# Ledger of designs, part 120: peptides against a protein of PDB entry 5HDT

Target 1, 163 residues: chain A of PDB entry 5HDT
Amino acid sequence: MVVKTFMDMDQDSEEEKELYLNLALHLASDFFLKHPDKDVRLLVACCLADIFRIYAPEAPYTSPDKLKDIFMFITRQLKGLEDTKSPQFNRYFYLLENIAWVKSYNICFELEDSNEIFTQLYRTLFSVINNGHNQKVHMHMVDLMSSIICEGDTVSQELLDTV
Target 2, 163 residues: chain A of PDB entry 5HDT as posed
Amino acid sequence: MVVKTFMDMDQDSEEEKELYLNLALHLASDFFLKHPDKDVRLLVACCLADIFRIYAPEAPHTSPDKLKDIFMFITRQLKGLEDTKSPQFNRYFYLLENIAWVKSYNICFELEDSNEIFTQLYRTLFSVINNGHNQKVHMHMVDLMSSIICEGDTVSQELLDTV

## One batch from the design tools (peptide; made by RFdiffusion4, then SolubleMPNN)

Design b2_p24_3_s1 (from b2_p24_3, 10 letters changed)
Fold by OpenDDE base, seed 5:
Structure b2_p24_3_s1 (fold): chain B 163 residues (1-163), chain A 24 residues (1-24)
Amino acid sequence: as target 1 above (163 residues)
Amino acid sequence: MKTFSREITEKGLENLEKLLKHLA
């Protein structure tokens, strides 16, 4: 499946790409993905989203298992979107905006467990969406989910039942 | 929001970079 992005013109400089590459492997390690501090995990998720943005449409990670771990991790962080009054909501918004704009999850179509990842994403988004969210939040959530539906040629029945 | 959010993320990345240097 072809990964599509709309931020080619907004990619960072080569110097910034090199900086992110040096940190990419470390940020994807269990030390950070399983870090006990919730705020640290959110920062890690935002940094990972930036890495995907900078290197789009390719990912700097070669391991399918690592990619799955990363997107499952990002999905778990999106639970923080539920509380719009949280001091960290702006960072959660950035995470959502980034992955929706870049279409980062479309990389998951290359993975065997793509349907599992998308199912968890949809369940998470439906669990956190509420009337307190502004139009932009709703728009990004819809864009993220609809992009996956439009790009996916084959979708499991479980995913269809979730939608 | 996007520009402001990127600034927050970049600041966080700098902090993480410092942490990584201490772990090395």
Scores: peptide ipSAE 0.038, ipTM 0.653, DockQ to the pose 0.016
Fold by OpenDDE base, seed 4:
Structure b2_p24_3_s1 (fold): chain B 163 residues (1-163), chain A 24 residues (1-24)
Amino acid sequence: as target 1 above (163 residues)
Amino acid sequence: MKTFSREITEKGLENLEKLLKHLA
């Protein structure tokens, strides 16, 4: 049922946004964010990225703490980009591509802990980036980080030290 | 931007399907 709904999705439809609300909230539950299977967590992250795509530029999550948890969760998943030979690399790529394209992290600017989120993101990306990544991966990483830098009014010293 | 290529969209759906199957 959920799959069928997504197949017929219109990103600009308010009605469809309402339909996805329950799914969005469910995916953000501790059950998924703290799931013991790393492959499941990756799938969850990808689905969350799609949720952000649908609701962009807003988010269906009303709790700042929940939003923080989600983006910290997504950030942790991006660590999987380091191993280009991983069987799951293509899904990690999908995650990166989506969040970069949608500029999903831009929602975090409204959060009090935005600098913490961005710092962790930058640290993660810099830790995983390597010459084994193709041009597209590099471009998405740069695009993701550049968007945050360009749109951010203030950046913590910690973040500056990370860059 | 909110619009993805067809390939990206299809991959997203695949991920969702796999997630749901895993939970079944």
Scores: peptide ipSAE 0.116, ipTM 0.707, DockQ to the pose 0.043; fails the geometry check
Fold by OpenDDE base, seed 1:
Structure b2_p24_3_s1 (fold): chain B 163 residues (1-163), chain A 24 residues (1-24)
Amino acid sequence: as target 1 above (163 residues)
Amino acid sequence: MKTFSREITEKGLENLEKLLKHLA
């Protein structure tokens, strides 16, 4: 059922959201967010990105602290974009493309610590961006960062200094 | 925005399947 629903996710019915709720909560557990296997963490991040896509513009998480943990976690995974020759680069690209397209981080505007999250995101992206990345990667990074700047009305000085 | 291309959806499915396989 989960696989079928995933393939038909464009319908985005309330029933589908309910089906993913338990999975969403499970994936956000410390077991997965702090999993010792780097590849597992990447898979978790990709799945979380899809969860946010399905639930957009809302999130299935009720805890602001949990949301913060999730996006800080996703941000850490984006470090893997640095090595374009990595065997897992395509999955890192998928993660970037997804969160940029959906504007997943925009959910964080409702969080008290949104500026911290955005600052870490910008710092991470600037640390990994390089001339080896193709135009699509650069485009997604720019889209992700510009969306936050344009849609946010309360950007911290620290974030501005990072940009 | 919620709609992705078929390619993106398939990649997402692959990631989910791999994760689920790991959990099994």
Scores: peptide ipSAE 0.122, ipTM 0.704, DockQ to the pose 0.032; fails the geometry check
Fold by OpenDDE base, seed 3:
Structure b2_p24_3_s1 (fold): chain B 163 residues (1-163), chain A 24 residues (1-24)
Amino acid sequence: as target 1 above (163 residues)
Amino acid sequence: MKTFSREITEKGLENLEKLLKHLA
C-alpha cells in the first residue's frame, strides 16, 4: 500500500482547504506555538494535526523552518501521553491517533533537519510509553515510528540506536 | 483499507471549538 494513496483517500475537499488556510497560518504563529497555557498548546497541536490531515500529503507551509518548528512543537505535546489519568488524555490520544494515521511526520523527510525531528519524536515516545497504555495507544505509537523507518531512505545511526 | 471516521472529525471540530472558546 502506497502511503500517498492512503492519505489521498482521506483528503478533505478543496473547499475545506480554503476554509482552513488562514487558520493554518495563524495556528503556526509564535502566539500559539508558545502560548503559556499548556491546554491551549495541546488544542493547537490537535488543530495542526487536523490541518496536516486536510492538506495531506502536502502542507500549507512553505517555510522549512516553520515546518520544523511545528513538528517539534507537536512532539513536545506528545509528552502528555505519559499520564493516562489526565483529564486531557483523550486529546493527547486524538493527537497521537491523527498523526499516526495520517503519517504526518513523513513530510519531514523533505526537511534538512529530518533526523533531528525524528530523533526527538522517538525519544519522546519512548519516554512516555508505559504499561498503563492500552493496546490502541501502543499500536499508534508503533505505527508512527515504523512508518518513518520503513519509508526513510536514509535513517541515521542515532535514530536506529533509539529503536 | 483504513478510513478516517466521522468520530475523529467530530473530535477535531470539538477541539477547535474549545480552542476558540478558551481564547474568547
Scores: peptide ipSAE 0.111, ipTM 0.690, DockQ to the pose 0.019

Design b2_p24_3_s2 (from b2_p24_3, 7 letters changed)
Fold by OpenDDE base, seed 3:
Structure b2_p24_3_s2 (fold): chain B 163 residues (1-163), chain A 24 residues (1-24)
Amino acid sequence: as target 1 above (163 residues)
Amino acid sequence: MKTFSREVTEKGLENVKKLLEHLE
């Protein structure tokens, strides 16, 4: 397995860093982002969240379009938080916890379409939040949204209407 | 934003392993 081999290598070398970057880029390809299996897409989202956590505060992706695609993709996966009884809920929780803790979405402030991304995020979170969620889930959702509001210099009217 | 050490990097690749195992 490619990942197992990589994990056994000296990750401090330039060659291993390049391999890791290539893997990160590969995970952001249309093959994974548009994978037909919902569970695979969730795993991809978790992997991407881990990549952002590893590279924080920077992103290994230099293309603004690719970054937008990734965060729109992650946002779509967060819809799965709605069903607290789902066998995959723990992975959805992991995704939420990770991006909230790392503040991964704050990278989007550098993007021209940041307002679109944040608007979709807020709409998604408000659509899935319910009384079945425990305090930690609520806390992460609030933390994620409040961090974006507090650090943003300009908020679109559409985003304000969503909040 | 948070920063992490090499050890956390290795842990972060666990999900990648799971993904690849699922696809294979």
Scores: peptide ipSAE 0.060, ipTM 0.651, DockQ to the pose 0.055
Fold by OpenDDE base, seed 4:
Structure b2_p24_3_s2 (fold): chain B 163 residues (1-163), chain A 24 residues (1-24)
Amino acid sequence: as target 1 above (163 residues)
Amino acid sequence: MKTFSREVTEKGLENVKKLLEHLE
């Protein structure tokens, strides 16, 4: 019975992953990543974060270039965390909370340009952090950065200079 | 990293729905 339960869970998970695969690929298209509406790009980033949560520890994207584009895109959206009074701040917080909890950026370790991605992430986070942020925001930012440092095999000098 | 679950999938779908609603 125990074995069947675990097998059923695994089978159900694989079916769900297959169901959302086409949607995941579509959301990573240039149509969404380069969408002219800032609010649309934020929603796209949140969806992508949820996709990484669903497929963790793997990613439905097989192209290293596409993965780089996605995480550089998500990093750019995190700039919106600076204004705590923005009507969209709660969605920016959701994005931060999600990627910090899931450790989504950790899949970038296998990419050749991982240090570039992490450097841009750190620079962005340090750029937007301010006294208006509550303790939870600060904790998620620290947790996100520390996780990358702890699990990374190597850190470039540029990244060290950023931290 | 977080483990996949049905609950995570359903929550992820909520954001997809929000995106689609915004684009309509």
Scores: peptide ipSAE 0.098, ipTM 0.712, DockQ to the pose 0.065
Fold by OpenDDE base, seed 2:
Structure b2_p24_3_s2 (fold): chain B 163 residues (1-163), chain A 24 residues (1-24)
Amino acid sequence: as target 1 above (163 residues)
Amino acid sequence: MKTFSREVTEKGLENVKKLLEHLE
């Protein structure tokens, strides 16, 4: 595949960012976000998280609606954290670890619908968190939620009620 | 928040490659 070949090319960081821009945009398409395969959707979420890590603190997505769709999509994938014995749990963990460490959701503060995104994130995390999760999982979940609260300009009442 | 680096780029695209492989 042409894209895969380009990824293996020796190039500087800025050139890589330009090269992968189209891929980043493509991964945010409905084809991937609404892919019927659950495992594919999880992998897409991880890829999107990686993209945010690469482009941090910026994002290659300029459309607020698209950014909302992406983070709502990622949030939906986090529901998979509920089953610690799932064969895909490690990938769900990777997703959580990545977005928590990078603070990817902080990009959403610029969005008009940030409260909706954060609320859904909190609801999702609280719905899946349980005593079966190890300390690292709990830590990442707490870090993710705490970062949003601490760095946000305002916290909606709905979000406060969720916490 | 993490900052961009070449090392991050190289590691960050692993899942992208895996996705592409899965779709082949």
Scores: peptide ipSAE 0.099, ipTM 0.677, DockQ to the pose 0.067; fails the geometry check
Fold by OpenDDE base, seed 5:
Structure b2_p24_3_s2 (fold): chain B 163 residues (1-163), chain A 24 residues (1-24)
Amino acid sequence: as target 1 above (163 residues)
Amino acid sequence: MKTFSREVTEKGLENVKKLLEHLE
């Protein structure tokens, strides 16, 4: 069962959100998710993270397949956290901080392939977590993984063994 | 970490719009 992100529902502006629905859908198109420019893909990922933050606790995307594609896409971008000296590291940090704070991946509990998504996330994070990151980066990585384990009731034993 | 409010949400929407325009 999906775990909802706690937030003040009174902060929502439904009319304003409706104005950007088409833009949100456009951003999640294959054109952007498969864009040949690495820097563009990072910007797309950050923008998608903002969309999830804005529309939380409900995603504006209705297609389970599209949601899977988005989170697999975001997971691939997180590999960029490996180089702390990169000029783009601050954007990778922004991406990590956002998705950890919002608990965006918890939406994936509604998806049939949630275990696949979480497995790829854990593999990616474990591959970069020991690259001289500061305390905040470590905190966000641990928070992201712990939230899925502690709040999810459908996590497979295989995934638990990965932790 | 960020604090959520109506103002933050509206600013976020504007940022999304700007980023989309930049990517087009």
Scores: peptide ipSAE 0.136, ipTM 0.737, DockQ to the pose 0.020

Design b2_p24_3_s3 (from b2_p24_3, 10 letters changed)
Fold by OpenDDE base, seed 4:
Structure b2_p24_3_s3 (fold): chain B 163 residues (1-163), chain A 24 residues (1-24)
Amino acid sequence: as target 1 above (163 residues)
Amino acid sequence: MKTFAREITEKGLENLKKLLEHLE
């Protein structure tokens, strides 16, 4: 009975994940990734980060090209961290905190263009970091970059030059 | 196991709601 109950709970969770799979796929469509409104794109990025958190360590996206598009998209949104006085800064912080804690970018190690993705991430983070950021922001940035370096099998020369 | 809804943080749920509002 105990085993059955546990299995039923796990099955229910998987069924719920399948139920929301269409939403996850829809959020990764060009309609959202190329949306003209900057605030909408930030919201999309936050939702995508939550999707990766929920489905971790497995992404609900099977297309390598789609995964690349998503993480390049998220990377572009992180540029908004530069202005600490922005009304949207808290959402940018949420995005950073989430992807750093979950280690979402580590999914990219399975992609041929992983080094390109990581290089763009590092360049973006280094371009936006400033003295206005508090210790937590700095910590999340360092944690995110350190995790990729420590868990990666190989690093391109371009990435090494960026770091 | 946690339900899908419970796995979304309060802030995440807020972001999703705001996104859906833009689509209405």
Scores: peptide ipSAE 0.215, ipTM 0.774, DockQ to the pose 0.020
Fold by OpenDDE base, seed 3:
Structure b2_p24_3_s3 (fold): chain B 163 residues (1-163), chain A 24 residues (1-24)
Amino acid sequence: as target 1 above (163 residues)
Amino acid sequence: MKTFAREITEKGLENLKKLLEHLE
């Protein structure tokens, strides 16, 4: 019941969302972010993406350091998009689709290290994109990157060199 | 949009369940 309630809390009141803040914070702990199992980390990333969706346009995480850790973590998971034949590809697609739809990374503009985060994201996406990806994957990748460029006031030279 | 949101929630629930199963 707790699991189902958490995943459906996007329809809950703001007060009810507060009740599940501890669970959201727990999923962002080092225990999960640094879990030795690759499949577990992917599942954690997907759950974190859903948390951002539920709390959009705000983030339930107030610590800039924690937010940075989370998005760097999610970025690392996106490397799994490279192998389109992987049995976990659908879950990687879910992660990409979710963060692209929600524009989750746009929260990072409030962070001092936003340029680092965006640079790593772009480098990762460009490193994994290939002809094996269908049009939807390409669309989500482009939407994700273009949204960041359009919203940002300035882009670092490093990011420009990546694009 | 509503349909998409529902699908995301269902997949999210599945992911969380799988996560818990993996930890047990």
Scores: peptide ipSAE 0.232, ipTM 0.781, DockQ to the pose 0.020
Fold by OpenDDE base, seed 1:
Structure b2_p24_3_s3 (fold): chain B 163 residues (1-163), chain A 24 residues (1-24)
Amino acid sequence: as target 1 above (163 residues)
Amino acid sequence: MKTFAREITEKGLENLKKLLEHLE
């Protein structure tokens, strides 16, 4: 009870949630998810992560297909973590930090294709993780992956093979 | 945690601002 209340206080008010609703819907459109500019897509992902933070543990998206598209999109952006020297690395770090802390992907447990989403996430993270990343990056990656494993009731064999 | 949440919000607003700038 206390923990939940405290977490709720760290989230935006209901009035703020309503304010961001239209923005949330726009950012999830194909226009943004398929935007040709890589930097724009990263910014969109960061904004979407912030939206998930605001609405946590719920999501303003009612379509399971849309949610799947969003998290597959975010997963693709996380590939940018591979280059620690990139000018955009700090934004990639922000994306990772936000998603890991909020546990945004846990919303996907309600989706029929959750295992597909988690599989792609794990494949992506393992493809980019390396000893060149600092302790915080490793911590967030581990926290994100372990949270999904610990809170999930079922894990596909493919996902198990990636871990 | 509140400090971290506030920081996320601030950075989120910054990212939104940058996004809008890219689209101008």
Scores: peptide ipSAE 0.275, ipTM 0.803, DockQ to the pose 0.020
Fold by OpenDDE base, seed 5:
Formats: C-alpha cells, sequence, structure tokens
Structure b2_p24_3_s3 (fold): chain B 163 residues (1-163), chain A 24 residues (1-24)
C-alpha cells in the first residue's frame, strides 16, 4: 500500500482526477502497453506514473491482472536508464523520480504476484545502476528498493538473493 | 517556489500533450 505523507497533499486535486479519469483506462490498454514505438511507450509510462501519483494511495484500476501488466510494463521502460547520453534520458529520469517519490510500486503488495514484480524491478535496477549516473539517480533507485524492503511483511528467497 | 508534487504534475501534463501530438 502506498503511504501518503504531508508532502503529498498537493496531489489530491479533483480537477486533476477528472482530467485523467477518461484517459487512465485508455493508456493502460494493450494498444499503448504494446505500442511498437519505443518513444510512445516511454510517454505512456510517464503518464501512467502520473496517474498513480494523482490517485495515490488508490489506483483507478480494478483488475489485479491489469495492475500487474502496468508495473511490468513500467519496469521494462526503466531499462532505458542505462544510456545516460540518450536524448530521452531526462524523461527516463522523470519516470524514476516520480515512482520513487510516490512509492508507486507499493500498491503491488496487494497483488498475488507481488514477488514476481519486485524481483523483476530489482533485476532491472541492478542491471542499469552504476552506469555513470549522478547522485540523484542513485538515491532514487535506492529509495525505491529500500521502501519495498521496509514496508514488505514477507520477501521471497528469490528476491533476497537478488538484493 | 512550486512544490515537488506540483512540478511533477506539470511535467506529467507536458508528457501527455506530447503523447497526444505524436498520435495525431
Amino acid sequence: as target 1 above (163 residues)
Amino acid sequence: MKTFAREITEKGLENLKKLLEHLE
């Protein structure tokens, strides 16, 4: 479950929720999650991250399978952090910064396949970390991983082996 | 100064606009 802090009070705008409501389900469709254009998929991931921020600690998605698909999708996009010289790196940074600050992945604790999602996240982050990233990138990666460890009641052995 | 949450919202809306433009 996503923990809201005093610093997150600005994200509870009804106007923002109304704006994103009609787009939330469309952006989570297979058309966008499986879009052939890499740049489109990154934009979709950023928009989905913003949706989770606006609706935190809840999500506008009722299907556990859809939530799993979304977070697995976002995890795949994070691989783009490996190239710090990419023209799209700033957008990848935005994605990381958003999901780390909001603690978006903590919603996954309510999913049956949470361990699978977290394992894939950790594998992805460890594959891209220490590739010339600045301190802020490292901090967000550590914050994201540490938050999951601290809030999780149980962690699979596979996940522990990854850490 | 803008709060961090507000900054993310503005950047997010920019990304959404770019996404919609790409689809046109």
Scores: peptide ipSAE 0.228, ipTM 0.778, DockQ to the pose 0.019

Design b2_p24_3_s4 (from b2_p24_3, 9 letters changed)
Fold by OpenDDE base, seed 4:
Structure b2_p24_3_s4 (fold): chain B 163 residues (1-163), chain A 24 residues (1-24)
Amino acid sequence: as target 1 above (163 residues)
Amino acid sequence: MKTFSRPVTEKGLENLKKLLEHLE
């Protein structure tokens, strides 16, 4: 399974990183980002998050448009955090934990449409955060949002108006 | 572990403060 392959890969596995680069690029294709199965899309998001982890601090995706698509895609998956009783919640948690720790959204600082991406991220997180989440989930959400603001060095008025 | 972390700046902290004030 592709998801397991990237999940178990180490950042220092240079040979494997080169070997699976094409697979990483393939996973960002429209076929996977627009897959009709919701659970498949979640797995794709987790895999993409792992790809960013593995290749940090350099993203294997060079196209600004592709990067925007990826992060907008990941953002859409985070909506699944709203249901803490979902059988897939652990995977949503994994996704959140990963992107918060790896700080993959920092890649978006260099994108022209960064404001749109961050606006959608913040809207999504604020829409799903609730008292049903445990302290760790809350911690990752706060860490993710605060890190982007602190390290991005910019907050547009549009973003402020969103919250 | 390597991440995409960037240094926290004074301006970034100021922006965080502004956001928090906006939420209050």
Scores: peptide ipSAE 0.437, ipTM 0.848, DockQ to the pose 0.843
Fold by OpenDDE base, seed 2:
Structure b2_p24_3_s4 (fold): chain B 163 residues (1-163), chain A 24 residues (1-24)
Amino acid sequence: as target 1 above (163 residues)
Amino acid sequence: MKTFSRPVTEKGLENLKKLLEHLE
């Protein structure tokens, strides 16, 4: 299983990282990003998040268009955080925790469409934040949003208006 | 563990302050 493979991989496993580089690239293909099954898309998102974790601080994806597609895709999956009683909530939590800790969205700072990506991220997070979330979920959401602001050079007025 | 973290900037802190003020 591809998801399990990347989940268990360490950052220091250089030989494994090189071995699975092509697989990482394959997982970012339209076939997976546009998969019709939402559960599959969630697993793909988690796997992509793990890929960023494993290869940090250097993403294996170099195409700006591909990176945009990936982060827009991950952002769309975060909507699943809205239902705390969902059977897949733990995976959504994992996704949130991962991207918050790894700070993978920082990759977007170098993209021309960074404002679009961050705007969608913040809109999505604010749309799903609710009192049903525990403190850890709130912490990760706040940490994710605040770190992007603090570590980024610019925050567009449009982004601030989404608050 | 390695991350994609970047140094916090003064401008970034200022922007955070603006965001917090907006939420008040």
Scores: peptide ipSAE 0.434, ipTM 0.847, DockQ to the pose 0.855
Fold by OpenDDE base, seed 3:
Structure b2_p24_3_s4 (fold): chain B 163 residues (1-163), chain A 24 residues (1-24)
Amino acid sequence: as target 1 above (163 residues)
Amino acid sequence: MKTFSRPVTEKGLENLKKLLEHLE
């Protein structure tokens, strides 16, 4: 499984990073981002999150348009956090935990459409956050949102008004 | 672990404060 492959990779594995670079690029293709199976899309999102983790602090994707597509895609997957009883919830949790700790969304600070990306992220998170989530989920959500605001001094008023 | 973390800014903290005020 591709997900397990990237999940188990370390940041210091230079040979592996080089070996799987083409796979990383392929996973960001429209074929995977627009895959008809939502479970597959979730796995793709987890892989992409792991790719950012592995290559941090440098993203292997250089195209601003591609980066936007990726983060908008990941954001759409986070909507799955709304169902805490889903058999896939653990993967949604993994996705949330990863992007919160790795702070991969910080890559978006350099994008012209950063406001759109962050707005969609916050709207999504606020739409799914509820008292049914355990403390860890809440912690990662708060950490993710707070870090973006604190580390990005260009957050628009529109984003702040999203709450 | 290496991350994409950036230094916290004064403006960022101010914006966080505004966000918290919106939640109150």
Scores: peptide ipSAE 0.436, ipTM 0.848, DockQ to the pose 0.808
Fold by OpenDDE base, seed 5:
Structure b2_p24_3_s4 (fold): chain B 163 residues (1-163), chain A 24 residues (1-24)
Amino acid sequence: as target 1 above (163 residues)
Amino acid sequence: MKTFSRPVTEKGLENLKKLLEHLE
């Protein structure tokens, strides 16, 4: 799995961004999103988060359906934050920190199924948020949820009531 | 660093208040 490639890449590396565009597209394929290995799926999620970071503020994925699949996939991986003693917890933390910092979920504001995506995100985060996490984890979770609400003025009352 | 950040709106702040009230 090519995780380190995107992790070390800068936003201003235009030549490298062009070179690895095809790889970025392949990492979002069903083969990787539905990979049977849980650890591989986590690495894929981290790569996707890095891809959004590298290409910000423009997502390299243009298909609304593909974007929905990606964010639903990333949301499912965040459930791994529940086990703070897991050897993979640092990678889950990296994923959370990245998506909170880059605000990649803001891409979902343009999707028809944004309500579904954010509902699943909030439900997932609230299911794990009080599981002995340190202050930094809590800060990223709160920052992620609050920034989506503040910067997404189209969030419906229905979404708020379902959380 | 470039992000997908958007401006905070009055409606967004209102929704945040509603969310916090719901969680309290």
Scores: peptide ipSAE 0.429, ipTM 0.846, DockQ to the pose 0.775

